# Designs tried in a protein design run: peptides against a protein of PDB entry 3S8F. Part 23

Target 1, 157 residues: chain A of PDB entry 3S8F
Amino acid sequence: VLTLFVAVPSLMTAFTVAASLEFAGRLRGGRGLFGWIRALPWDNPAFVAPVLGLLGFIPGGAGGIVNASFTLDYVVHNTAWVPGHFHLQVASLVTLTAMGSLYWLLPNLTGKPISDAQRRLGLAVVWLWFLGMMIMAVGLHWAGLLNVPRRAYIAQV
Target 2, 166 residues: chain B of PDB entry 3S8F
Amino acid sequence: DEHKAHKAILAYEKGWLAFSLAMLFVFIALIAYTLATHTAGVIPAGKLERVDPTTVRQEGPWADPAQAVVQTGPNQYTVYVLAFAFGYQPNPIEVPQGAEIVFKITSPDVIHGFHVEGTNINVEVLPGEVSTVRYTFKRPGEYRIICNQYCGLGHQNMFGTIVVKE

## One batch from the design tools (peptide; aimed at target 1 G32)

Design b2_p13_8_s4 (made by RFdiffusion4, then SolubleMPNN; from b2_p13_8, 7 letters changed)
Fold by OpenDDE base, seed 4:
Structure b2_p13_8_s4 (fold): chain B 157 residues (1-157), chain C 166 residues (1-166), chain A 13 residues (1-13)
Amino acid sequence: as target 1 above (157 residues)
Amino acid sequence: as target 2 above (166 residues)
Amino acid sequence: LDALFAALDALDA
């Protein structure tokens, strides 16, 4: 029971971040129920990378609730499901946030802005990373539900 | 401007907080639904049973692989299995089809996995603890045991076999 | 879960 209650502060934190994004989007001229999303700076890899990380973290968080459930964890534990969860949490959120941080940090430390070509390349990198990670994560979760074990090079399926 | 921003943020936070609570209930409902409709085959956690990993190979029910399969009833067996670096004993594990099998699994060395392909048997095996799993094999044949917990240099080659006889 | 598995099976086909 206490384990599942961890979902409460986690969700509160996650949706507080969402609220901050909505506020930022509306400050940038976004209107309506979803118009604020388009108003966010999607041309900046320093913004896009961590946001994509957050998007990957959402299904990962839902999976965290599953993994924290005693009965559901019985089904998924030590299957490919678990690596799928980890790749969403670490290889998506943490990695993309780190990438985004570099896109912000390096220009500020050097005092030199990134070129337009570097910006476009950065956007391509983070989007491709996100796409690849989502494909892999979905595959791992799917395989996990089919009882494919983790830490094994062979599987029945 | 800061005060205005604060009020705006509060309004958005209230909305998203409400959404978060709604999602929480959705997840709880999904868990409840899963429990209500998909409880068949779930093996509940048993009582914590402890053993001395330093002596488990020398004395007790795990010491002799030839005596690992014990008939406890007309159609009931207990199988004492050791997961070790890097294999299982007994190997193969021979059990009859249709019998209720209670696996008592422990390790003399490090943490291992006990994943039986074709079944829902999937447990971690800890030195000093006994993992208890109940299962009835409905189909005869060979079932591969896979170690799904990293246990050392030979982890990738750590396999066992359960042979279910008619 | 039944719906999920059905969807996954459809994707695998």
Scores: peptide ipSAE 0.018, ipTM 0.784, DockQ to the pose 0.026
OpenDDE base, seeds 1, 2, 3, 5: peptide ipSAE 0.000, 0.017, 0.000, 0.000; ipTM 0.780, 0.754, 0.780, 0.758

## One batch from the design tools (peptide; aimed at target 1 L11 A14 A19 E22)

Design b2_p14_1 (made by RFdiffusion4)
Pose (drawn by RFdiffusion4):
Structure b2_p14_1 (pose): chain A 157 residues (1-157), chain B 166 residues (1-166), chain P 14 residues (1-14)
Amino acid sequence: as target 1 above (157 residues)
Amino acid sequence: as target 2 above (166 residues)
Amino acid sequence: MLAVFAYFLARAFA
């Protein structure tokens, strides 16, 4: 029960952050129900990386609520589902957010500029990392529901 | 406009939060339902039951695997199961279908998992402790036990079998 | 849930 309550701050974060992004999209001219998304600064890796990380956090958090549901944990416990859940949370959102900091934080700390080419390369890196984490989350959640254990060299069997 | 957008955002945030709370409460009620049904039998016994891992293969209910299945009620069998590096004894565990099975599971060495494929049986096995779970097999046939806690280099090949007789 | 969330978010800017 208390774990289900720990989920409320992230459920609150989902709204406060989503409304903040929608407000920004509208300031930048976006209209419609989706125009506000397209109008956001998708050319800036510091923007893109946490946003993509937050998108993967939606299934990431859904899996965490499942794991927190006591008897439901007997379906997925120590299976590949668990790495599927935590790659979405830490290996995607937390890692992507830190990667995006290379693009505003590093210049601030070192004075070293980020070139146009380096910016585009950062865009590719955060997209490939995000997409790769999403594909693997699918493979691991599914294999987990099929009772494939975590922490195993299953290629040797 | 900022004042307006802000007001509206807070108003609909309050609504979302109430809905999100109502949803979590429904999940809590649904979990409480499972805890009142026979499906909750796979929840391990909360009572501590200590044993000695260094003599468990020499004395006590785990020393003779052929004697591991004991009828404890008219439709109940207790099964003493040893999960060790890297296997389970007895092998196979043979039990009748439709009977309640109380698995008492310990390890002489390291932590092992005990995950019965196709069931909700999924329990950690700790040396020095006995893990007790309950389940009734409704379908006869062969069930594979998978070790789902890393116990060393033999972990990926650590399996066992439960045969549920007709 | 997501549909309700989208509803509240859409209405906040309606």

Design b2_p14_1_s1 (made by RFdiffusion4, then SolubleMPNN; from b2_p14_1 with Y7Q F8Y R11Q)
Fold by OpenDDE base, seed 5:
Structure b2_p14_1_s1 (fold): chain B 157 residues (1-157), chain C 166 residues (1-166), chain A 14 residues (1-14)
Amino acid sequence: as target 1 above (157 residues)
Amino acid sequence: as target 2 above (166 residues)
Amino acid sequence: MLAVFAQYLAQAFA
């Protein structure tokens, strides 16, 4: 009940953020149905990081609903599925948002802009992190569906 | 211009609402797929049954591992299992192939897991409560019981065995 | 990845 209750405000927030991104993209010259996406500042790790986090959070959120469903939870409970869900929520969204925050915060705190090399390095970090997290998450969810237990070092499958 | 901005926002909202609706159907489809492919088709409903964890080892059906397997009918058995730190009782659990087995599982100490490899048996075992699981082993052999709930220093070594006899 | 991120931070504070 609590999860589903929280899910509603979260979904509203997600759509609001998406709308804001579209608006921002269009202000930056993006046109058409998807052109606004390309117009977003993908060259800034402070932007890319939290956005990638949000993207990872979407399937994680869906998984939250699964975990909160009695019939579906029976399938996934105490399997590798659960860690997969956690990693999408915490290790993706929270962590990437934290990383992105630092990419914005540090230049402002120091009063010095980041160099181009630092910018590129930052982009590499967040994209690699996202990629790794997606691979791990898919693997864990898949393993969970195959009844691989969590909190165990062995599995029959 | 506030009016232009307002109209733009409304347009974006309508678009995202449409998208959200589409995604809803996708999620429903995925849920349906998961249910269809990854369930045994039957989810046993359990009735809440309580026991005293402080006395469960001394009296009652869990007290004697030699009497843990009880035939309740033709080709039907009840097995009273204790999950404890750090193991299962009885161990091994011996049951006939093809028989309907009702596991009555409880704990005298802390929360444990009862995950039987090769089956859909996967339940939490709480002190003071009895977990009931019904299963029929179609294949003879050994099935390993794994504790998938952290229960202390010996958690990783907490295993049991179900031996299904022909 | 963490090492790379650490390097970034080190450079930022240098």
Scores: peptide ipSAE 0.065, ipTM 0.746, DockQ to the pose 0.018
OpenDDE base, seeds 1, 2, 3, 4: peptide ipSAE 0.019, 0.020, 0.020, 0.020; ipTM 0.775, 0.725, 0.764, 0.760

Design b2_p14_1_s2 (made by RFdiffusion4, then SolubleMPNN; from b2_p14_1, 5 letters changed)
Fold by OpenDDE base, seed 4:
Structure b2_p14_1_s2 (fold): chain B 157 residues (1-157), chain C 166 residues (1-166), chain A 14 residues (1-14)
Amino acid sequence: as target 1 above (157 residues)
Amino acid sequence: as target 2 above (166 residues)
Amino acid sequence: MLAKFLEYLAKAFA
């Protein structure tokens, strides 16, 4: 019960970020229930990467609730589920945030803007990374639910 | 200007807060579903039990593998299991089909895993701590025990067997 | 484990 309350401040943080994104999208001319999403700067890898990280963090956060729950952790602990969660939290969110930070920071520090080719390449990199992480994470979570053990080279299932 | 922006953000935050609360209930529902579908066959321990890892091999219920399986009642057994570098004892663990088995698992050396394939038995085994798991094997046969916690150079080869007899 | 992961992944997206 107490562990589930940890989800409350986490969700509060999430909706604050989401609210900021909605505000930004609406400032950029987005209207309606979903129009603000399209209005966000999806052509900028410095923006896209962290946002994709946040999107990956949503199922990761849901998994965090599971992993932190005493009764459910018994089921998923040290199965392939855990690496799945880790790759959503660290290998997607943290990594993509780092990628996005670099795409913003390096041009700013050097005073040299990125070329259009570099921008497009950056977009490709972060989207492919996100896609790969989502595929891997889904597979690992699925395997974990099927009782595939973590840190083992073989599995009965 | 900042004031207007803050008011606008606040309005959006209220909406997303409501959504977040809704998602909280969804997650609780998913937890309930997972519990109903995956935990029905295993009862974990509710209290922490301690043991001295330095003497567990010499004295006490874990000392003799031949006496590790103890009948505690009609169709009820307690099995005292040691996870060590790199294996389990007793090995194999022999138990009757349909009996209620209470596993008491500890380690004399380092942290190990105790993952029983074909079941949802999956616990870490800590030196100085006794892991307790209650389970009833409904199907006869062999169940492999896998160490799923890194414990050293032989970790990948650390296996055991539970033999369920008719 | 890796082989099973790939198998389950294939099933998940089939």
Scores: peptide ipSAE 0.027, ipTM 0.772, DockQ to the pose 0.022
OpenDDE base, seeds 1, 2, 3, 5: peptide ipSAE 0.020, 0.026, 0.022, 0.024; ipTM 0.782, 0.736, 0.770, 0.748

Design b2_p14_1_s3 (made by RFdiffusion4, then SolubleMPNN; from b2_p14_1, 5 letters changed)
Fold by OpenDDE base, seed 4:
Structure b2_p14_1_s3 (fold): chain B 157 residues (1-157), chain C 166 residues (1-166), chain A 14 residues (1-14)
Amino acid sequence: as target 1 above (157 residues)
Amino acid sequence: as target 2 above (166 residues)
Amino acid sequence: SLAKFLEFLAKAFA
């Protein structure tokens, strides 16, 4: 129970980021409960990539709470659940954030903006990456709950 | 200006804070649900027990695989299991159906895993530490033990078997 | 099995 309190600071960090996104969306003309989401710059891969990373981080964070529970960790530890978790955290959040950072950093460092074609390609890349990561992560978590072991080339189920 | 922006952000933060707190309770509920549905039949030990890995093969309850299964009471057994590079002993582990089995697992060399397919038995095995798991096999048959912690070149082939007899 | 996994995905993402 006490270990679960670690989730509180993490959630506080999450809501701060979410609040910043809502503020940004509303500044861009978004209104209502959900209109601010659509108003965010979804046409910019430098924005979309890290946001998708954050979205993937949500279930990953939930899994982090599970993994941090000593009682539940007994169930999921060294099963396919664990790879599912850290792929959301590292391969999703960190990787997509790196991708987004690159889409922002390179144009600024070189002074040359990306072309429209490059922008569209970038959007496709980050969305496909996110989709693939979600499929993989869901599968790994599912397999983990079915007691598929980690670090084994074979499994009964 | 900056002041107006801060006020607006604060309002949104309050809302998301409330949501975050709500989600905290949801996660706790999910943990409770998972425990209720996935922990049946397995009781992990709460106390740390230590053993000398350098002598565990020579003396003590792990030294003789033929004496590894010890009846401690009516339908109660303690099984002293060694996980080593690269296998388990005894192998197979033979236990009666319906008996309460206490596994005492340790390693003489490096860290291994002890994952029993078809059960929720899944523990790491550390040299110098005894992992204790209590389980009752309700169905007869063979249960494969898998090492799910990397332990060297033979890790992928490190398997054991529990045979549950009627 | 893969088939079961695909079924799970179909249900989860439908």
Scores: peptide ipSAE 0.033, ipTM 0.776, DockQ to the pose 0.029
OpenDDE base, seeds 1, 2, 3, 5: peptide ipSAE 0.030, 0.032, 0.031, 0.013; ipTM 0.789, 0.744, 0.782, 0.741

Design b2_p14_1_s4 (made by RFdiffusion4, then SolubleMPNN; from b2_p14_1, 6 letters changed)
Fold by OpenDDE base, seed 4:
Structure b2_p14_1_s4 (fold): chain B 157 residues (1-157), chain C 166 residues (1-166), chain A 14 residues (1-14)
Amino acid sequence: as target 1 above (157 residues)
Amino acid sequence: as target 2 above (166 residues)
Amino acid sequence: SLAEFLRYLAQAFA
């Protein structure tokens, strides 16, 4: 129980970012409970990539609570569940944030804006990356729950 | 202008903070529900037990694989298991069906894993530390032990067997 | 499949 309180600052941080997104969306003309989401700049890979990373971080964060639970961690520890969690946290959130940062930083540093073709390609890259990571993560978590061991080339299942 | 923006952000932050707390309680509730409705087939040790990894092969309960399985009571056994590079001893581990088995697992060399297929037994084995797991095998047969912690060049081939006899 | 996975999760928390 005490360990689970570590989730409090993590959730606070995560959803503070969500609050910033809501504010931004509403500034861009979004209204209502969900309209602000549509108003966000989904045509910009520099925006989309980090946001997709955050979306991947949601199940990853939930998994973090599980992994931090003494009793539940016993079930999932050193199973395929753990790589699933890692790929959501590092290979999704961190990687997509890095991708997004590059899409913003390089044009800014070089003074050369990205072309429309580059923008569209960037969107395709980050969305495909996200999709692939979600499929992989779901598979790994599922395998972990089925007691597939981590760091083993064979499994009973 | 900045003041208005800050107030607006604060309002959204409060809302999402409330949501965060709600989600926290949901997760805690789910954990509590899971624990209440599902019993663990394995009971881990509550206290840390230490052992000298440099002498564990020469003296003590882990030294002789032939004496690794010790009957401690009616239908109760303690099994002293070594995880080493690259295998387990004793191998196979032979235990009776339906008996309460207390595994005392340690390592003389590096960190290993002890993952028993078909069960929820899954612990790391640290040199100098004794991992204690309590389990009762309800079904006879062979259960494969897998090392799920990288331990060197032979890690991928490190397997053991538990044989549960009727 | 995803459906099987969801059913598996459902039974775990049922």
Scores: peptide ipSAE 0.037, ipTM 0.775, DockQ to the pose 0.032
OpenDDE base, seeds 1, 2, 3, 5: peptide ipSAE 0.005, 0.032, 0.031, 0.033; ipTM 0.774, 0.744, 0.779, 0.755

Design b2_p14_2 (made by RFdiffusion4)
Pose (drawn by RFdiffusion4):
Structure b2_p14_2 (pose): chain A 157 residues (1-157), chain B 166 residues (1-166), chain P 14 residues (1-14)
Amino acid sequence: as target 1 above (157 residues)
Amino acid sequence: as target 2 above (166 residues)
Amino acid sequence: VVLLLTSLAFLHAE
């Protein structure tokens, strides 16, 4: 029960952050129900990385609520489902957010500029990392529901 | 405009939060339902039941695997299961279909998992402790036990079998 | 749901 309550701050974060992004999209001219998304600064890896991380957090958080549901945990406990869940949370959102900080924080700390080429390369890196985490989340959640255990060298069997 | 967008955002946020709370409460009620049904038998016994891992293979209910299945009720069997590096005894565990099975599971060495494929049986096995779970097999046949807690280099090949007789 | 609600909140504000 208390774990389900720990989920409320992230459910609140989902709204406060989503409304903040929609407000920014509207300031930048976006209209429609989706125009606000397209109008956001998708050329900036410091923007893109946490946003993509937040997108993967939606299934990441959904799996966490499942794991927190006591008897439902007996379906997924110590299976590949668990790494499927935590890759979305820490290996995607937390890691992508830190990667995006290379693009505003590193210049601030070192005075070293980020070139146009380095910016595009950062875009590719955060997209590939995000997409790779999403594909693997699918593979691990599914294999987990099929009772494949975590922490196993299953290629040797 | 900012004042207006702000007001509207807070208003709808309050609505979302109430909905999100109502949803979490429904899940809590649904979990409480499972705890009142036979499906909750796989929840391990909360009572502490200590044993000694260094003598469990020499004395006590786990010393003779052929004697591991004991009828404890008219439709009940207790099964003493040893999960060790890297296997389970007895092998196979043989039980009748439709009977309640109380698995008492310990380990002489390291922590092992006990995950019965196709069931909700999924329990950690700690040396020095007895893990007790309950389940009734409705379908006869062979069920594979998977070790789902890393117990060393033999972990990926650590399996056992439950045969549910007709 | 959150994205729809935030969109409705902005449409209402408009």

Design b2_p14_2_s1 (made by RFdiffusion4, then SolubleMPNN; from b2_p14_2, 5 letters changed)
Fold by OpenDDE base, seed 5:
Structure b2_p14_2_s1 (fold): chain B 157 residues (1-157), chain C 166 residues (1-166), chain A 14 residues (1-14)
Amino acid sequence: as target 1 above (157 residues)
Amino acid sequence: as target 2 above (166 residues)
Amino acid sequence: LVLLLVNQAFLDAE
């Protein structure tokens, strides 16, 4: 019950954020179905990081609903599925948002922009992090469906 | 023109607001359904059976491992299993192939897991409650029981074995 | 994708 109650405002927020991104992209000259996405500042790790976090959060949120469902939770409970869900939510969204916030916060606090090298490194970091999180998350969810237990170092499969 | 832009934005926002509100009602309905059908989101495990964890080792069906496997009918058995820090009792659990096995699992100490590899048996074991799981082993052999709920320093080594005999 | 298409249709209609 609690999960679903939390899911409602979260979904509302998700759509609002998506709409805001669309407006931002369109203001930056993007047009059409996907043009606004391309127009977003993908060269800025402060932008890319939290956006990637949001993308990872979508399947994680869906997983939350699964975990809260009686019949579906019976399948996935106490399996590797659960940590897979956690890593999408915490290690993806929360962590990437935190990382991205630093790329915005520090330059603003110091009054000094990041160097181009730092920017490129930042982009590499957040993209690699996202990629790693997605690989791990898919693996954990898959393993969970194969009945690999959580909190155990050994499994039959 | 700023006015035109403002009007366009408002129209767009109104559209998405309407969509969001519609979805909100859908989600509320789903929540209501969940509350109505799943006892406020609590997963029902059938009839709640209780036991005193402080005496379960001394008296009752869990007290003697030698009496843990009880034949209740033709090709039907009940197995009274204790999950404790750090192991299972009896161990091994010996049951015949093809028989319907009803596991009655409880704990005398803390919460444990009861995950049987090669099966869909995966339950948490709470002190004071009896977990009931019904399963029929189709293949003979050894099935490992894994504790998948952290229960202390020996958690990682807490294993049991079910031996299915031909 | 469906949401994007609907959204685009909405924008085109305005």
Scores: peptide ipSAE 0.052, ipTM 0.753, DockQ to the pose 0.300
OpenDDE base, seeds 1, 2, 3, 4: peptide ipSAE 0.022, 0.017, 0.005, 0.022; ipTM 0.780, 0.759, 0.772, 0.762; seed 4 fails the geometry check

Design b2_p14_2_s2 (made by RFdiffusion4, then SolubleMPNN; from b2_p14_2, 6 letters changed)
Fold by OpenDDE base, seed 1:
Structure b2_p14_2_s2 (fold): chain B 157 residues (1-157), chain C 166 residues (1-166), chain A 14 residues (1-14)
Amino acid sequence: as target 1 above (157 residues)
Amino acid sequence: as target 2 above (166 residues)
Amino acid sequence: MVLLLVAQAFEDAE
């Protein structure tokens, strides 16, 4: 149980980012419990991408606690659960953060803002990516709980 | 203005940090509760047993597949299993229904998996270490052993069978 | 899709 305190720094970091988002949303005129979320710049793929990555990271982080538990890891280890966790952490958070960074970096390097068409395409890309990753991740976690093995093309019937 | 902004930021950070810590403790509590109330299906960590992977095929209890199943008591057996590139021995593993089976699994070459379909048996097999799993098969039939750890080009075809006899 | 977006971004910037 004490080993689970390894999650403390990660949670602190994640929720510090969340705090920053709330602050930013409130500065942009958002009010109330959820109004600050709506006030965030959801029209900017450079913002949306890493935020969606963070959203994917939440269930992934919860799963990380499970994976770090000696007894619970016995249930999920080397099952489809593990790829599910990885896809949330790497293919969601890391990849979407990289996408977001690119959408910020390109305008900065070129000295020109992205076109409206490029912006819309960027939004479509990151949302579709996120949606696909969530579907796959849920499926993999579910399969893992059904004891579908990792690194095998067959499943328990 | 700067001071006010700083104070506001700190307030939000403190709130979210408190929430994060609270959630962590909730998760720990849930795990602790689960362990306290649902221990029957948990296989505890055993003592680490080691073997020499270079000689395990030549001498000792893993050397002869015909002698791999050893009766250790009334309705109790120990099965010495080798996971290797790319299969298991003995194959099939034949055990009685309702008997307590202790699997002693090791590898002479690389890391393999030992995942038995229809059961909660799922362990990694490391060269030089012996994985010990205790299980009782309640239903007769064939149970497939799957390697769930990449072990080379033949990994995808690495299967074994446990035959549970009435 | 990201690569296509990047390619388009460079084309538009030229």
Scores: peptide ipSAE 0.025, ipTM 0.772, DockQ to the pose 0.016
OpenDDE base, seeds 2, 3, 4, 5: peptide ipSAE 0.015, 0.021, 0.016, 0.025; ipTM 0.733, 0.775, 0.762, 0.736

Design b2_p14_2_s3 (made by RFdiffusion4, then SolubleMPNN; from b2_p14_2, 6 letters changed)
Fold by OpenDDE base, seed 4:
Structure b2_p14_2_s3 (fold): chain B 157 residues (1-157), chain C 166 residues (1-166), chain A 14 residues (1-14)
Amino acid sequence: as target 1 above (157 residues)
Amino acid sequence: as target 2 above (166 residues)
Amino acid sequence: GVLLMVNEAFLEAE
């Protein structure tokens, strides 16, 4: 129980970001319960990448609670479940955030905006990365639940 | 102005904070539900048992693989297992079907894994620490032990076998 | 859902 309460600050942080997104969307003309989402700048890879990272972080965070639970961790620890969790947290959230930051930072540092073609390519890269990562993560989590071991080249399943 | 914006942000933050707390309680509730409905097989944290990894091969219950399986009672056994670079001893581990087996696992060298396929036995093995796992094999046959913690160049080939006799 | 799946896996592993 005490370990699970460690999740509180993390959840607070995550959903504070969500609050910022809602605010931004509403400032951009979004209305209603979900209209603000559509109003966000989905045409900007610098925005999309971190947001997709956050989306990947949701199941990863939920898995983190599982992993942090002593009793449930016994089931998943050192199985393929753990790499699945890592790929959501690091290879999705951190990596996509880095990608997004790059799409913003380089144009601002150089004073040269990215071309429309580069923007579209960036969007494609980010979305494909996210999709691939989600497929991989789901596969790893599933394999983990089937007791496929971590750090082994063989599996019973 | 900034004040108006901050006030608006605060309202959204309150909502999402409430949601986050709600989700936290949902997760806790689900864990509690799992534990309440399915308590069997839960291995609680026990007292830390320590050993000297530098002498564990020379003296004590892990020193002789031929004496690693000890009958402690009717249909009860303790098995003293060493995980080492790169294998397990004894190998195979021979136990009877239906017996309650207490595995006492330690390492003389580095951290290893002890993952028994077909079972829920999956523990890390630390030098100087004894991992204790209780299990009853209901089905006869061979169960492969896999090292699932990187332990060196031979890690990928580090396997053992538990043979459950009818 | 994930927790329920973990629960199922836990039960099957026993």
Scores: peptide ipSAE 0.017, ipTM 0.784, DockQ to the pose 0.019
OpenDDE base, seeds 1, 2, 3, 5: peptide ipSAE 0.000, 0.000, 0.000, 0.007; ipTM 0.786, 0.754, 0.779, 0.768

